# Peptides against a protein of PDB entry 5CWW: the designs that were tried, part 110

Target 1, 194 residues: chain A of PDB entry 5CWW
Amino acid sequence: VPKLQGPFDFDLNPEDEQDDEVELKDIYVIGEKPRVADLMRGEEEELEMMKEDQHNGLSLNIICLLSTSGQVKICLDIDGVEAQWLPPRSKNKRLFAPPPEPPSLLTFQTFDTLKPAEVTPDGWPMFSEDATSPYSFYVTHPAGITYISLTPWVFRLESELQSDSEAGTEFRIDLLAKGQGSERDRIFTQTRTQ

## One batch from the design tools (peptide; made by RFdiffusion4, then SolubleMPNN)

Design b2_p26_5_s3 (from b2_p26_5, 9 letters changed)
Fold by OpenDDE base, seed 5:
Structure b2_p26_5_s3 (fold): chain B 194 residues (1-194), chain A 26 residues (1-26)
Amino acid sequence: as target 1 above (194 residues)
Amino acid sequence: MEKVPDLELLAKKLAELAKKRKEERK
């Protein structure tokens, strides 16, 4: 029997807990790319095709959250939502291992897609996919459309996660975290017909 | 205001993850 997973705990900054409950309007999930090591249980021919695809993704789920105000939060599932199966009812009173801690989402980046003057009480920002890239998407709102791309940091992060070298990893990750490297471009703005 | 995520925590957690992944491959 599959175990229901959730709720997710957001490791939100304690400063984020103090601000008004950001009303979420939409969620966009970018599934992790399978790791070659996990796929190596399959046929040799599938291994060659998957090696090329592995350079093109993050081995973490990305969860994008969109608020009514057009705020986007990019979150990483660092624990990995593994399919948890209910432990077989072993008849023996083995000490119930404490339930696994709920997966924590790590906020990577937060940014606005709307100007304060564009935020409306009845606003309905929505995510939409980019058919050309799994790590790019759009935020649509009556005020305009914003293109977002995670590609500037996704591949760099994956390279650090897949690297066998420990040298400089912490430094490069620190730079990556501080760089807030998601691309954001307003591609359309609704002209208010005065 | 763009709430700045806890970048120190973020970096720490990602570094820990990177380390864990490297250890799992050994």
Scores: peptide ipSAE 0.522, ipTM 0.891, DockQ to the pose 0.625
Fold by OpenDDE base, seed 2:
Structure b2_p26_5_s3 (fold): chain B 194 residues (1-194), chain A 26 residues (1-26)
Amino acid sequence: as target 1 above (194 residues)
Amino acid sequence: MEKVPDLELLAKKLAELAKKRKEERK
């Protein structure tokens, strides 16, 4: 029997516990791309077509959270949502295996898409996909539309995850983590006709 | 105050993941 997974635990630092007051309005999920090693088990022809696409994705799920205030929180599923099966009901040993720790979501980045003056109590920001890239999306609000792209850091992170070299990986990851890697551009602002 | 994520923890967790993935490929 497949095990239902969730809710996801946010590995929010205790300092982020104060952000628990952020009312979430929308969620946008970018599914992981298959790993090269998993593709090597498939037909070689599909591998070649995917090789060009393989360089274009992250082997982690990305979960984007959108608040009423237009704050975007980008989270990474580090543990991966693997299909878990309920252990066979072996009769006797109540080895309460501690419930597998729910997949921890790691907050990668948080940023605002709205100015403080644009935030309204009745505002309803929403995610929408970009048909041109799985790692780009829009945040739509009555005040305007913001384009977001994760591509600048996604490819770099995947490169580190796929690297056979440990040399400099920690340093590059530190730079990636400390960088404001996501592209953000307000493509439309609604002019209030006075 | 923009609650800056614990960037040190983030970096650590990602580095651990990278190491784990490398070990799984050996």
Scores: peptide ipSAE 0.523, ipTM 0.890, DockQ to the pose 0.570
Fold by OpenDDE base, seed 3:
Parts: structure tokens; sequence; C-alpha cells
Structure b2_p26_5_s3 (fold): chain B 194 residues (1-194), chain A 26 residues (1-26)
């Protein structure tokens, strides 16, 4: 049985402690691509299928959160939350190791997909996948559809995580963090027929 | 209001991760 992972500690800005008001409506998870080193310990056959996709992915889980207001929060799992399985009932209650500290999620970016006038109490924004890219998705709301792509920064971040050179890494990561480079495009707006 | 993440903390944590990953490959 999969172990429910969470609650996640959000390394939210201390100013976000006041965000008692952000009601989350949906979660979209982009799983990490396995590192080549981790795959080399597995069966050879599964390695070949994953090799082509590995070069274009992030070796971190991405957790996207969507609020009732259409706010998207992009979070990174820095600690590497591995899928935990509930131990089978039969084996000895290993001493309650203190519950592992909930993995801390690092907020990478926050942005709105709706204009203030489009936000409705009954509005239920939802994520949907883009079948053409694992790092692109849509936010659907009665007011419209917004395309989001993480591609502009995901590749750059992975390049830094896989680099054997320390030269300029801190500088490039600082630029990446400040760049907030997710693509966001409203592809459809529902015309309210008055 | 776009709550801007702590960009300094973000950059620091990502840089620490990059360093850790490099050390693990040596």
Amino acid sequence: as target 1 above (194 residues)
Amino acid sequence: MEKVPDLELLAKKLAELAKKRKEERK
C-alpha cells in the first residue's frame, strides 16, 4: 500500500504564514526523472526506454499547487521524497522512529492565471496535462484556459545539477531563481455572453 | 498579491544541492 506522504512542510516565506486564506483546489505532480546512476543498479531493459527521456528532465520532483483564486505555486522537492510503501502488517512494529521530518518543499515561483475580475467563489480551477510535454500543463477555469510551461528553466536547472564544473554555478543559479522563467499564456478566454 | 518566494533562500538551497550532487559524483 502506498504510504501517504505528507504533510509537506512548505519552506514558505515567513510572510506566507499569514496565507491562512489560500484554499488549495488542485495539485499537479511532475515526477523526477531517475538519475542514470540510480538506473545502473536496476534491470538493464528498463534502462534503455528511460535513457532517451532522461536528458530532457529534472532530477527533482515538481509539485504544482492551484488555489481557488487561480494562483499557481511551483514547488521543488529538494530533499527527494521517495515513494514510501506501508510495511506489510505482519512484521514487528519497528520502534516508532520519529516520523521522518516532512519533506520541505521549496517554492520556486508563484503566479496568477486569472484576473481579479475572473475570480468567482464558485470557480473551480483544475490542472490538466499536456500530452506533448511532461513539463507543460494547463489550468482550466470557467473564465478560460492558461497554458504553462516550465521548460524555460527546467533544462537550465538540471544542467547545473549535473555539471561537474563549479565555475559560475552559483551565479547561474542566482539568475535562474530571480528569473522566474515559467511560460504563461492565456490560450482561451470564455466570452461571457451578456 | 504575488507572494514572491524568498529568492535568496531559493538560490542558496539550489546551490547547496548542486554542490552536494557534484560531491556525490566524485
Scores: peptide ipSAE 0.524, ipTM 0.892, DockQ to the pose 0.586
Fold by OpenDDE base, seed 1:
Structure b2_p26_5_s3 (fold): chain B 194 residues (1-194), chain A 26 residues (1-26)
Amino acid sequence: as target 1 above (194 residues)
Amino acid sequence: MEKVPDLELLAKKLAELAKKRKEERK
């Protein structure tokens, strides 16, 4: 039986504890894709079909947080949720495995989906999935709908995480971190009929 | 004010992760 992993410790900078005033309204989770090395331990026949898909994802869980103001926070599970199997019901060994350190979430990006004038006290933004991509989603609010895609940076980050070369990795990761990685497009805006 | 994440810390942590993953594959 898989052990329920959580609660996630937000390695929110203590300065982000001031963001505790941000009322969260929704959470969207994008599960990690298996690492190529982990896939290679499986049967050879699944290896060929997965070769094309091996590069199609991030080997990290992504946690998206949505506030009442339409702020999106993209967080990464860096420590990796190692699949903790429930210890076999072997009666005797109360090995107090130290509680696994809760996975630390690292904030990758924060951005707004609403203009200040669109933020209302009664506004209730929500996530919804994009059926065409696991790394794309929508933020729906009474003021409008915003399309979000993580694909531009997800692929690049995974390439660095799977690289056998250290050459230039730090530089490319620095550029990735400092870049506005996520695509954001307002696909619908509610026209206030005057 | 958009609290920009500590980009230096972010880059550092991701670089450490990349290094760790490389070491695990050796």
Scores: peptide ipSAE 0.523, ipTM 0.891, DockQ to the pose 0.567

Design b2_p26_5_s4 (from b2_p26_5, 13 letters changed)
Fold by OpenDDE base, seed 5:
Structure b2_p26_5_s4 (fold): chain B 194 residues (1-194), chain A 26 residues (1-26)
Amino acid sequence: as target 1 above (194 residues)
Amino acid sequence: MEKVPDLKELAKKLTELAKRRQEERK
């Protein structure tokens, strides 16, 4: 029987934003690309075709959260939330295993897609995929459409995760964290015909 | 407003992840 996963804890939420104040409207998940090591167990012929595509993704799940206010939160699944199955009812109730800590999502970035004047109580922002890139998507709202791309940092992060050298990793990751480099472009704005 | 996470802790956790991944490949 599949185990219900969640609730998830969010690590590194901005101190002033209790998640409780943010009404979530939509979730967009970007699945991790298979790790090279996991692909190496496959047939050699499939390895060559996938090598080129492997360089183009993050070996982490990305969870994007969208609030009613048009706030986007980009979270990383660092722990690797795998499909958990309920342990078979082995009769030995080892009663005392502490409940596994809920999986935590690491908040990488939080940003707005709407101006304060565009936020409405009945707003229904939604995610939609970009067919041209797995790491790009749109936020649609009655006020407009915002293009978002994670590409500016995803490849850099993956490069650090795949690096065989620890030299400079901390420094480059610090720069990556400070850069918060998601691209955001308002591609359409609904003109209020006054 | 763009809300800035604790960048120090973010960088730390990502660095720890990178190090773990590096160790898994050795």
Scores: peptide ipSAE 0.540, ipTM 0.898, DockQ to the pose 0.791; fails the geometry check
Fold by OpenDDE base, seed 3:
Structure b2_p26_5_s4 (fold): chain B 194 residues (1-194), chain A 26 residues (1-26)
Amino acid sequence: as target 1 above (194 residues)
Amino acid sequence: MEKVPDLKELAKKLTELAKRRQEERK
């Protein structure tokens, strides 16, 4: 049986956001691409097909959260939350190891997809995948559709995570953090039928 | 409103991760 993971702690949430006030409507997960070194322990043949796709991925899970107001929060799993299974109910009540500290998600970016006038109490924004890119997706709402792409910063971040050179890493990551480089474009707006 | 995380701490956490990954490859 899969273990229910969570609650997750959100690291670096803005102090003034009481997390309790943001009603989440949807979650979109972009799984990490496995490190080439970890795949080398398996059958060599599957490795060649994955090589082309691996060069363009992030070695971190990305968790996207969508609120009722159309706010998107992009979070990074720095600690590597893996799927946990409930241990088989063997009767040996091993002493309550303190529950592992809940994994922390690092908030990378937060932005709105709706204008204030488009937000409605009955709104139901949802994520939709982009079949052409694993790091692009849509937010669909009755008011319109917004395209989002993480590609501008994902590639840069992975380059730093894979770099053997320590020189300038701190500087480049500081620029990346300040850049907040997700692409956001409203591709469709619903015309209010008068 | 764009609610920006503490960019300084964000950069610090990401840099720490990058350094850890670099050390694991040595």
Scores: peptide ipSAE 0.538, ipTM 0.898, DockQ to the pose 0.730
Fold by OpenDDE base, seed 2:
Structure b2_p26_5_s4 (fold): chain B 194 residues (1-194), chain A 26 residues (1-26)
Amino acid sequence: as target 1 above (194 residues)
Amino acid sequence: MEKVPDLKELAKKLTELAKRRQEERK
């Protein structure tokens, strides 16, 4: 029987973000790609295909959250949430080990896709995939469509996670964190016919 | 106000992850 997972704790939620204030409307999950090191235990053919795909994806799950206001929150699964199965009910009342600390999601970035004037109480923003890239997606709202791409920082972060050199890692990651390099482009705006 | 995450703590946690991954490969 699959174990029910959640609730997720959000790490680095700004203290002033009362979790209670953000009404979530949609969730978009980008699954992790296998690490090259994990593939080295597999067939040589998969290794060759991964070398040619210069676009090795991130070895972390990405969880995107969308609020009613069109706010997008990009979260990283640092702990690696795996599919858990309920342990077989062994009859022995083993003392409830304190439930393992719920897996925490690391908030990487938060940004708005709507202008304040575009936010409506009945607005229903929604994620949709980009068929051309696993790290790009759209936010669709009655006011317009916004293209989002995580590609700029995903590639760089994965490069740091795969690097054998500790030299400069902290500095480059600090730049990644500060750069907040997600691409955001409003590709369509609904003209209100006056 | 765009509530900016604590970028220092973000960078720290990502760096710790990177270091752990580097150690796992040694």
Scores: peptide ipSAE 0.539, ipTM 0.895, DockQ to the pose 0.659
Fold by OpenDDE base, seed 1:
Formats: C-alpha cells, sequence, structure tokens
Structure b2_p26_5_s4 (fold): chain B 194 residues (1-194), chain A 26 residues (1-26)
C-alpha cells in the first residue's frame, strides 16, 4: 500500500500567503528525470541514446499549484521525496522511528495568469499538458488560455546541479533565482461580446 | 503584486543543493 505523503511544508512561502487563504484548484507535477549517475548502472547501449536526452531534464520533481485567482506557484522538491510504501504489516512493532520530517517544497516562483478583472468567484482554472514538451503546460480559464514554459531556467538549473565545478555556481544560481525566467504567454483571450 | 520569494534564501538553498550533488559525485 502506498504511504500517504504529505502534508508538504512550503519553504519560502511569502509571509502574507497563508496557504489557508489561497483556494487551490489544480496541481500539476513534472517528475524528475533520472540522474546520469543512476543511468550509468545500466547497459552500455542505453548510454548512447541517453546522452542526447540527459541534457533535457531536471533531476528534481516540480510541483505546480494553481489557485482560483489564476495564481501559479512553482515548487521544487529539493529533498527528493521518494515514493514510500507502507512497511509490510509484519507485527513486529519496530519502535516508531520519529516520523521523518515532513517533506519540504521550495517555492521557486509565483505569478498570475489572469488579470484582476478576469478573476471570477466561479472561475475554474485548470492545468493541461503540452504534448511537445514535458516542461511546458497551459493554464486554461474561461477568460483565456496561458502558455507556460519552464525550459528557460530548468536547463540552466540542471547544468548547475550536474556541474563538477564549484567555481561560479553560487553566482550563476543567484542570477537564475533573480531571473525566474519562466515563459508566460497569453495565447487566447475570450472577447466579451458586448 | 507578484509575491516574490526571498530570492537570497532561494539562491542559498539551490546552491547548497548543487554542492551536495557535487559531493555525491566525488
Amino acid sequence: as target 1 above (194 residues)
Amino acid sequence: MEKVPDLKELAKKLTELAKRRQEERK
């Protein structure tokens, strides 16, 4: 039986965003790509095909949260939440190890997909995948459709996570954090027929 | 208003992650 994971603690949540005040409507999860080191334990033939794909993904899970107001929160699983299975019901009550600290998600970016005038109490924003990219998706709302791509920073972050050199890592990550370069384009806007 | 996370702390945590990953590969 899979162990229920959560609640997740959100690290770097802005103080004024009591998670209790934001009505979440949808969640979109982008699973981590396997690390090169984990792939090297496999057969040599898979190594050649994976060299091209190895550069195209983040070795972290990404959790996207969508509110009723069309706010998107991009969170990173830095701790690497692995799928936990309930231990087999073997009756040996091993002394409950203190419950592991709840997994923390790092808030990477928060942004709006709707204008204030487009926000409605009955609005139901939803995520949908982009079949062409694992790191791109859409936010659909009655007022419009927004395309979102994480690719601009995902590649850069992964390059830092895979770097063997510590030189300049802090500087480049600081620039990445400040840039928060998710692409966000409104591809459709519902014209109110006057 | 875009509620911007503490970018300094974000950068710090990501840097710590990168360093941990570098150590795991040595």
Scores: peptide ipSAE 0.538, ipTM 0.896, DockQ to the pose 0.694

Design b2_p26_6_s2
Fold by OpenDDE base, seed 4:
Structure b2_p26_6_s2 (fold): chain B 194 residues (1-194), chain A 26 residues (1-26)
Amino acid sequence: as target 1 above (194 residues)
Amino acid sequence: EEEARKAREEAERQRRIEELEKRRSL
């Protein structure tokens, strides 16, 4: 049986007065790129081809959070949260080890998919995948559909995480953090029937 | 007020860089 995980700490959550009112409605997880080196033990040629593929995904899990207001929060799993399973009912004494510190999620970007006038108290926004890219997805709300792509920054971030050179890394990560470079396109807007 | 907001945004940015750099060094 899978273990319920959490709580999670959100690092660098903007303490906007709005955060206390953020009701989450959906979660979308983009899994980290599998470590090809661990999977392809013996296929060096395929490893080279996969290293040369500039479109290799991020080595971090991405957790997208969606609020009732249509706010999307993009979080990075820096700690590498793994799937946990309930231990078999072994009678082993509750060693009151202090609960490990909850894993932290790094808030990378926050943005809205709805205009303030489109937000409704009964709104139920949902994520849906894009079959063409693991780093693209849709947010569907009664007011409209928004396409989101993380591709403008995800591959650049991976390049920095895999870089052997420390020179300029801080500066380039700073540019990524400033750039808030996710693409957002409203592909459909529900016309209010008068 | 605006200077305090800018200082907070800068501190947040620096922490984000630091956390990503920690992940790179692992």
Scores: peptide ipSAE 0.264, ipTM 0.772, DockQ to the pose 0.020
Fold by OpenDDE base, seed 3:
Structure b2_p26_6_s2 (fold): chain B 194 residues (1-194), chain A 26 residues (1-26)
Amino acid sequence: as target 1 above (194 residues)
Amino acid sequence: EEEARKAREEAERQRRIEELEKRRSL
């Protein structure tokens, strides 16, 4: 049985100028690309073929959060939170180890999918996957459907994380952090029938 | 007030760079 994980600390969460408790409605997780080097410790020859495939994803988990207002928050798992399972019913009272430090998520980007006039108190926006890309998804709300793609920055970020050259890394990461370059396109809008 | 806001936004930006650079060095 999977273990429920949390709470998570959110690093660099923009001060929402409004003390309005952002009610979360959905979560979407994009798993990290498996590090082939860690999986293939026994087969040197297969390591070369899979290095070419390393260009297909980010080595960090991405956690997307969706609020009632249609706000999307893109968070990066810098610490590498692993999947946990409930321990088998072993009768051994393990001594209370001090609670581990809560894992931190880095808030990379925050943006809205709804106009202020489309926000409703009873709104229930939801994520759905794009079958064509692991780094693209949809936000569905009664007012409309928004396509989102992380591809404009994900591969550039991965190239910096895997680069052996330290030269210019700070500058390039700064450009990524400033650009907030997720693609957002409203593909459907529900017309209010008067 | 506006200068203090800009200084916070810049500090958050620098911290984001630092955390990503730290992950690259691992």
Scores: peptide ipSAE 0.270, ipTM 0.775, DockQ to the pose 0.020
Fold by OpenDDE base, seed 5:
Structure b2_p26_6_s2 (fold): chain B 194 residues (1-194), chain A 26 residues (1-26)
Amino acid sequence: as target 1 above (194 residues)
Amino acid sequence: EEEARKAREEAERQRRIEELEKRRSL
């Protein structure tokens, strides 16, 4: 039986200048790229072909959160939250380990998909996947559909995480963190029929 | 007030860098 995980602490969530409790409506998880080395134990020839796909995805899980207002939060799982299962019933070892500290999510980027005039109290924004890229998705709202791509920064971030050189890493990560690097394109806007 | 906001934003940014750097060292 899967274990319920949470609560998650959001580290470095910018103080939403709006005192309004950000009501979350949807969650979208982009899993870390599987460690090819762990999956391909035994098939040396296919390992070479997968190395040529230069776009190694991020080695971190990405958790996207969507609010009622159409705000998207892009969070990174720095701690490496793994799927947890309930222990099998049989071992009475009540080792009261203190409850582990809740895993933290690093808020990497926050942005809006809706204009203030498009926000409705009864809005039901939702995520949907892009079949063409694991790092792209859509936000659908009654006011319109927004395409989002994380590709501008994901691969660069991964290159920094995998770099053996500390030289300039801080600067490059800083540029990534400063960069509102996610692409956003409103692909559809619902015309208000008056 | 604006200077204090900018200082917080910069501190948050710096902490994001530090957390990502910690993940690189693992």
Scores: peptide ipSAE 0.264, ipTM 0.773, DockQ to the pose 0.021; fails the geometry check
Fold by OpenDDE base, seed 1:
Structure b2_p26_6_s2 (fold): chain B 194 residues (1-194), chain A 26 residues (1-26)
Amino acid sequence: as target 1 above (194 residues)
Amino acid sequence: EEEARKAREEAERQRRIEELEKRRSL
């Protein structure tokens, strides 16, 4: 039986200056790049061909949160939260290990997909995947559809995380953190028929 | 107020860098 995970602490969540309970409506998870080396331990030749097509995704899980207002929050799993399973009903009182500290998610970016005039109290924005890219997705709302891509920063961040050189890493990560470089494109807008 | 906001944003940015650097060192 899968173990329920959470609560998650959100590190660097901007204090929602609005005391208004931001009602979350949807969640979208982009899994970390599989350790291809661990999966491919049997086929050395396919490993070389897949190394060239290693548009190496991020080695971190990405958790996207969507509010009723169409706000998207991009969070990074720095701690590496793994799927946990309830131990089999073994009668042995495992000594209560102290409850592990709640896993923290790093809030990387927050942005809106709706204009203030498009926000409705009964709005139901939802995520949908892009079948062509694991790092691209859509936000669908009655007012319109927004394409989102994380590709402008994901691969650059991964290159910094995998770099052996500390030289300039802080500066480049700083540029990534400042740039908030997710692509956003409104591909459809519902025409208000007057 | 604006200076306090900028100081918070800068502190948050520095913490993001620190957390990402910690992940790189693991």
Scores: peptide ipSAE 0.256, ipTM 0.771, DockQ to the pose 0.021

Design b2_p26_7_s1 (from b2_p26_7, 12 letters changed)
Fold by OpenDDE base, seed 3:
Structure b2_p26_7_s1 (fold): chain B 194 residues (1-194), chain A 26 residues (1-26)
Amino acid sequence: as target 1 above (194 residues)
Amino acid sequence: SKRDRVLEALKKALEKYREERVTRLE
């Protein structure tokens, strides 16, 4: 029997967000790309070409959460949510191994896509994919459309994850975390005809 | 692993800049 995945623990949530108060409306998942090292175990020559393909996706799952208010939370699955099968109910009272710690999601960034005045009870924000990029998507709402791109940081993070050099890693990661992070652009705003 | 070290550095950095990683619209 497949184990239901979740609940997720969220690390580094905004301090002012009580976890219980955010009504989630939609989830957008960007699956991890295979690690270059795992693909190239057989072909040394292709390793150099794949290093040049700047477009190698992140070797971490990205989970985007969208609230009713239009808040987006970008989370990283650091632990790797493997599909856990429920252990077969062996009748023997095996000491309940402490429930495996729920997988922790690392909150990378949180941002609004709607102004408070744009939030309506009947206007639900939704994710929509960008067919041109796996790391770009839209938040659609009756009030407008916001383009989001993770590209500014995803490739840099993956470069650090795949690098053989530890020199300067902490500095580059610090710079990555300090940076603006994801691109967010309101590409359309619905003019309320009075 | 090296990967673990990168991820730990990321956690630490994101914690350091936690407030700056939240953007609100008014």
Scores: peptide ipSAE 0.645, ipTM 0.958, DockQ to the pose 0.860; fails the geometry check
Fold by OpenDDE base, seed 1:
Structure b2_p26_7_s1 (fold): chain B 194 residues (1-194), chain A 26 residues (1-26)
Amino acid sequence: as target 1 above (194 residues)
Amino acid sequence: SKRDRVLEALKKALEKYREERVTRLE
């Protein structure tokens, strides 16, 4: 289990979000897929199978944070938490390695899943996985269920990360950042029986 | 690396559109 050893430093948090005021209730992590280039050192046959599965996921860890208010924050691990396998208990406590700087998370997108009127003190939103897609998930709350998909941008971002050409990269990244980002769809709303 | 340049470009772009990257429900 990659120990997401917090604390994470969040870059580009909304200015209005004092980190201290947001009560987080759940975390959903989408692990990075290996880079195609890193896999190319192995057997050629596995490479052909991976080409057909064009669903080459993002070569960055995605960390989704859910607040008590139903706000979702999508963050990217840009520093790449190298799964520091706990070094085997090699005895030599190199005492003086500076504590590894906490991984910086880049806030990609923040969005609500609940209306203010749906937020309840006792209502806890929770993440749940979509078994059909590694880049889709649900936020479940007593007021309703919201489907979220990262697919609209994940593929485009990965394409830029894997591209051998820098031509137009800045432009395409600008469009990606300006775009709507993640898909959000309320698939169920609890009808208050008035 | 090329990857680092893409990530730096992404960081700059997200900073530029920071307010637009927040969607609220009313």
Scores: peptide ipSAE 0.644, ipTM 0.959, DockQ to the pose 0.839; fails the geometry check
Fold by OpenDDE base, seed 2:
Structure b2_p26_7_s1 (fold): chain B 194 residues (1-194), chain A 26 residues (1-26)
Amino acid sequence: as target 1 above (194 residues)
Amino acid sequence: SKRDRVLEALKKALEKYREERVTRLE
């Protein structure tokens, strides 16, 4: 698991969101899957197994952020945080190496999971995994449970990242960005028993 | 790299549709 160390710089945050106003409560990280080209260096047998699992994962880390209000931000690690093994703290504090620029996260999508009336001071939304898919998860809150799936766009994005053809890439990416993005479905709502 | 070009295209597209990429519940 790449240790996401340090503050993230968010690219393309919603204009209305003053970064300072969103209190984050939970983080859900979907680690990158190895690129097929990197796997081609390995045994042919692993390639066949990965073809059957049509769920070739994204070759980018996905970072999901959850606010106190139940807002989810889905971010992509485009810089590829190579697990810079922090070089062993060689004692030579070269003092003035500018702190490595925090990895820039690209905000892919932002959406609410709670209505304003469902947000409570004592209610904390939390992520939970879906054992059936690494690209699906739940947001749980006392008011209800929301299912989220990244599958509608992850495969398409990975296909562009792995394609040898540049023909039509900009058009397909434009369609991907214009599309609905992630699936969001409220699967349970707690009825306030009066 | 090709990968970089895809990511730059994605960044530009997401910037273009930035407002549409935010879904609020009322």
Scores: peptide ipSAE 0.644, ipTM 0.959, DockQ to the pose 0.853; fails the geometry check
Fold by OpenDDE base, seed 4:
Structure b2_p26_7_s1 (fold): chain B 194 residues (1-194), chain A 26 residues (1-26)
Amino acid sequence: as target 1 above (194 residues)
Amino acid sequence: SKRDRVLEALKKALEKYREERVTRLE
């Protein structure tokens, strides 16, 4: 498990989000899938053509952040591919290597899972996995359960990342960014017994 | 790399639509 050791630099945070205002309660990481091109080079093993319908996972790590208010931030680890920190060879150069620049996370989408009236001091939202899809998960809170799916945009983004054609990439990425992004569905709401 | 170009395009697009990428519940 890559220990995502913070601190993270968040690119494209909501403008109104002061860094100090969002108390994070949980983190859900969706690890990158190896790029097909990179796998084909090494192992002779019959990459069973993952059936065309098996959405090849995104070749980027996805980091989901959950606040106390039930806000979810979906972030992409853009730098994660290069951050194979070779263990610094023990050479004594005490040169204060500038602290490694924190990995930059690109904020893809931010959304609430709770209404303001559902937020309680004692209510702790948590992530839970969906065993049926690596790109779907739940946010559980005493007030309710929200299903989240990243599948609508993950496939499209990966298609662009793997495409050999540069034609229309900017346009398709613009459409992807403009689109609704992740699916969000409240599947359960706790009935406030009066 | 091509990958870098896609990611740069994505960054620019997300910046352009930054406000629309935030959904609040009322």
Scores: peptide ipSAE 0.644, ipTM 0.958, DockQ to the pose 0.860; fails the geometry check

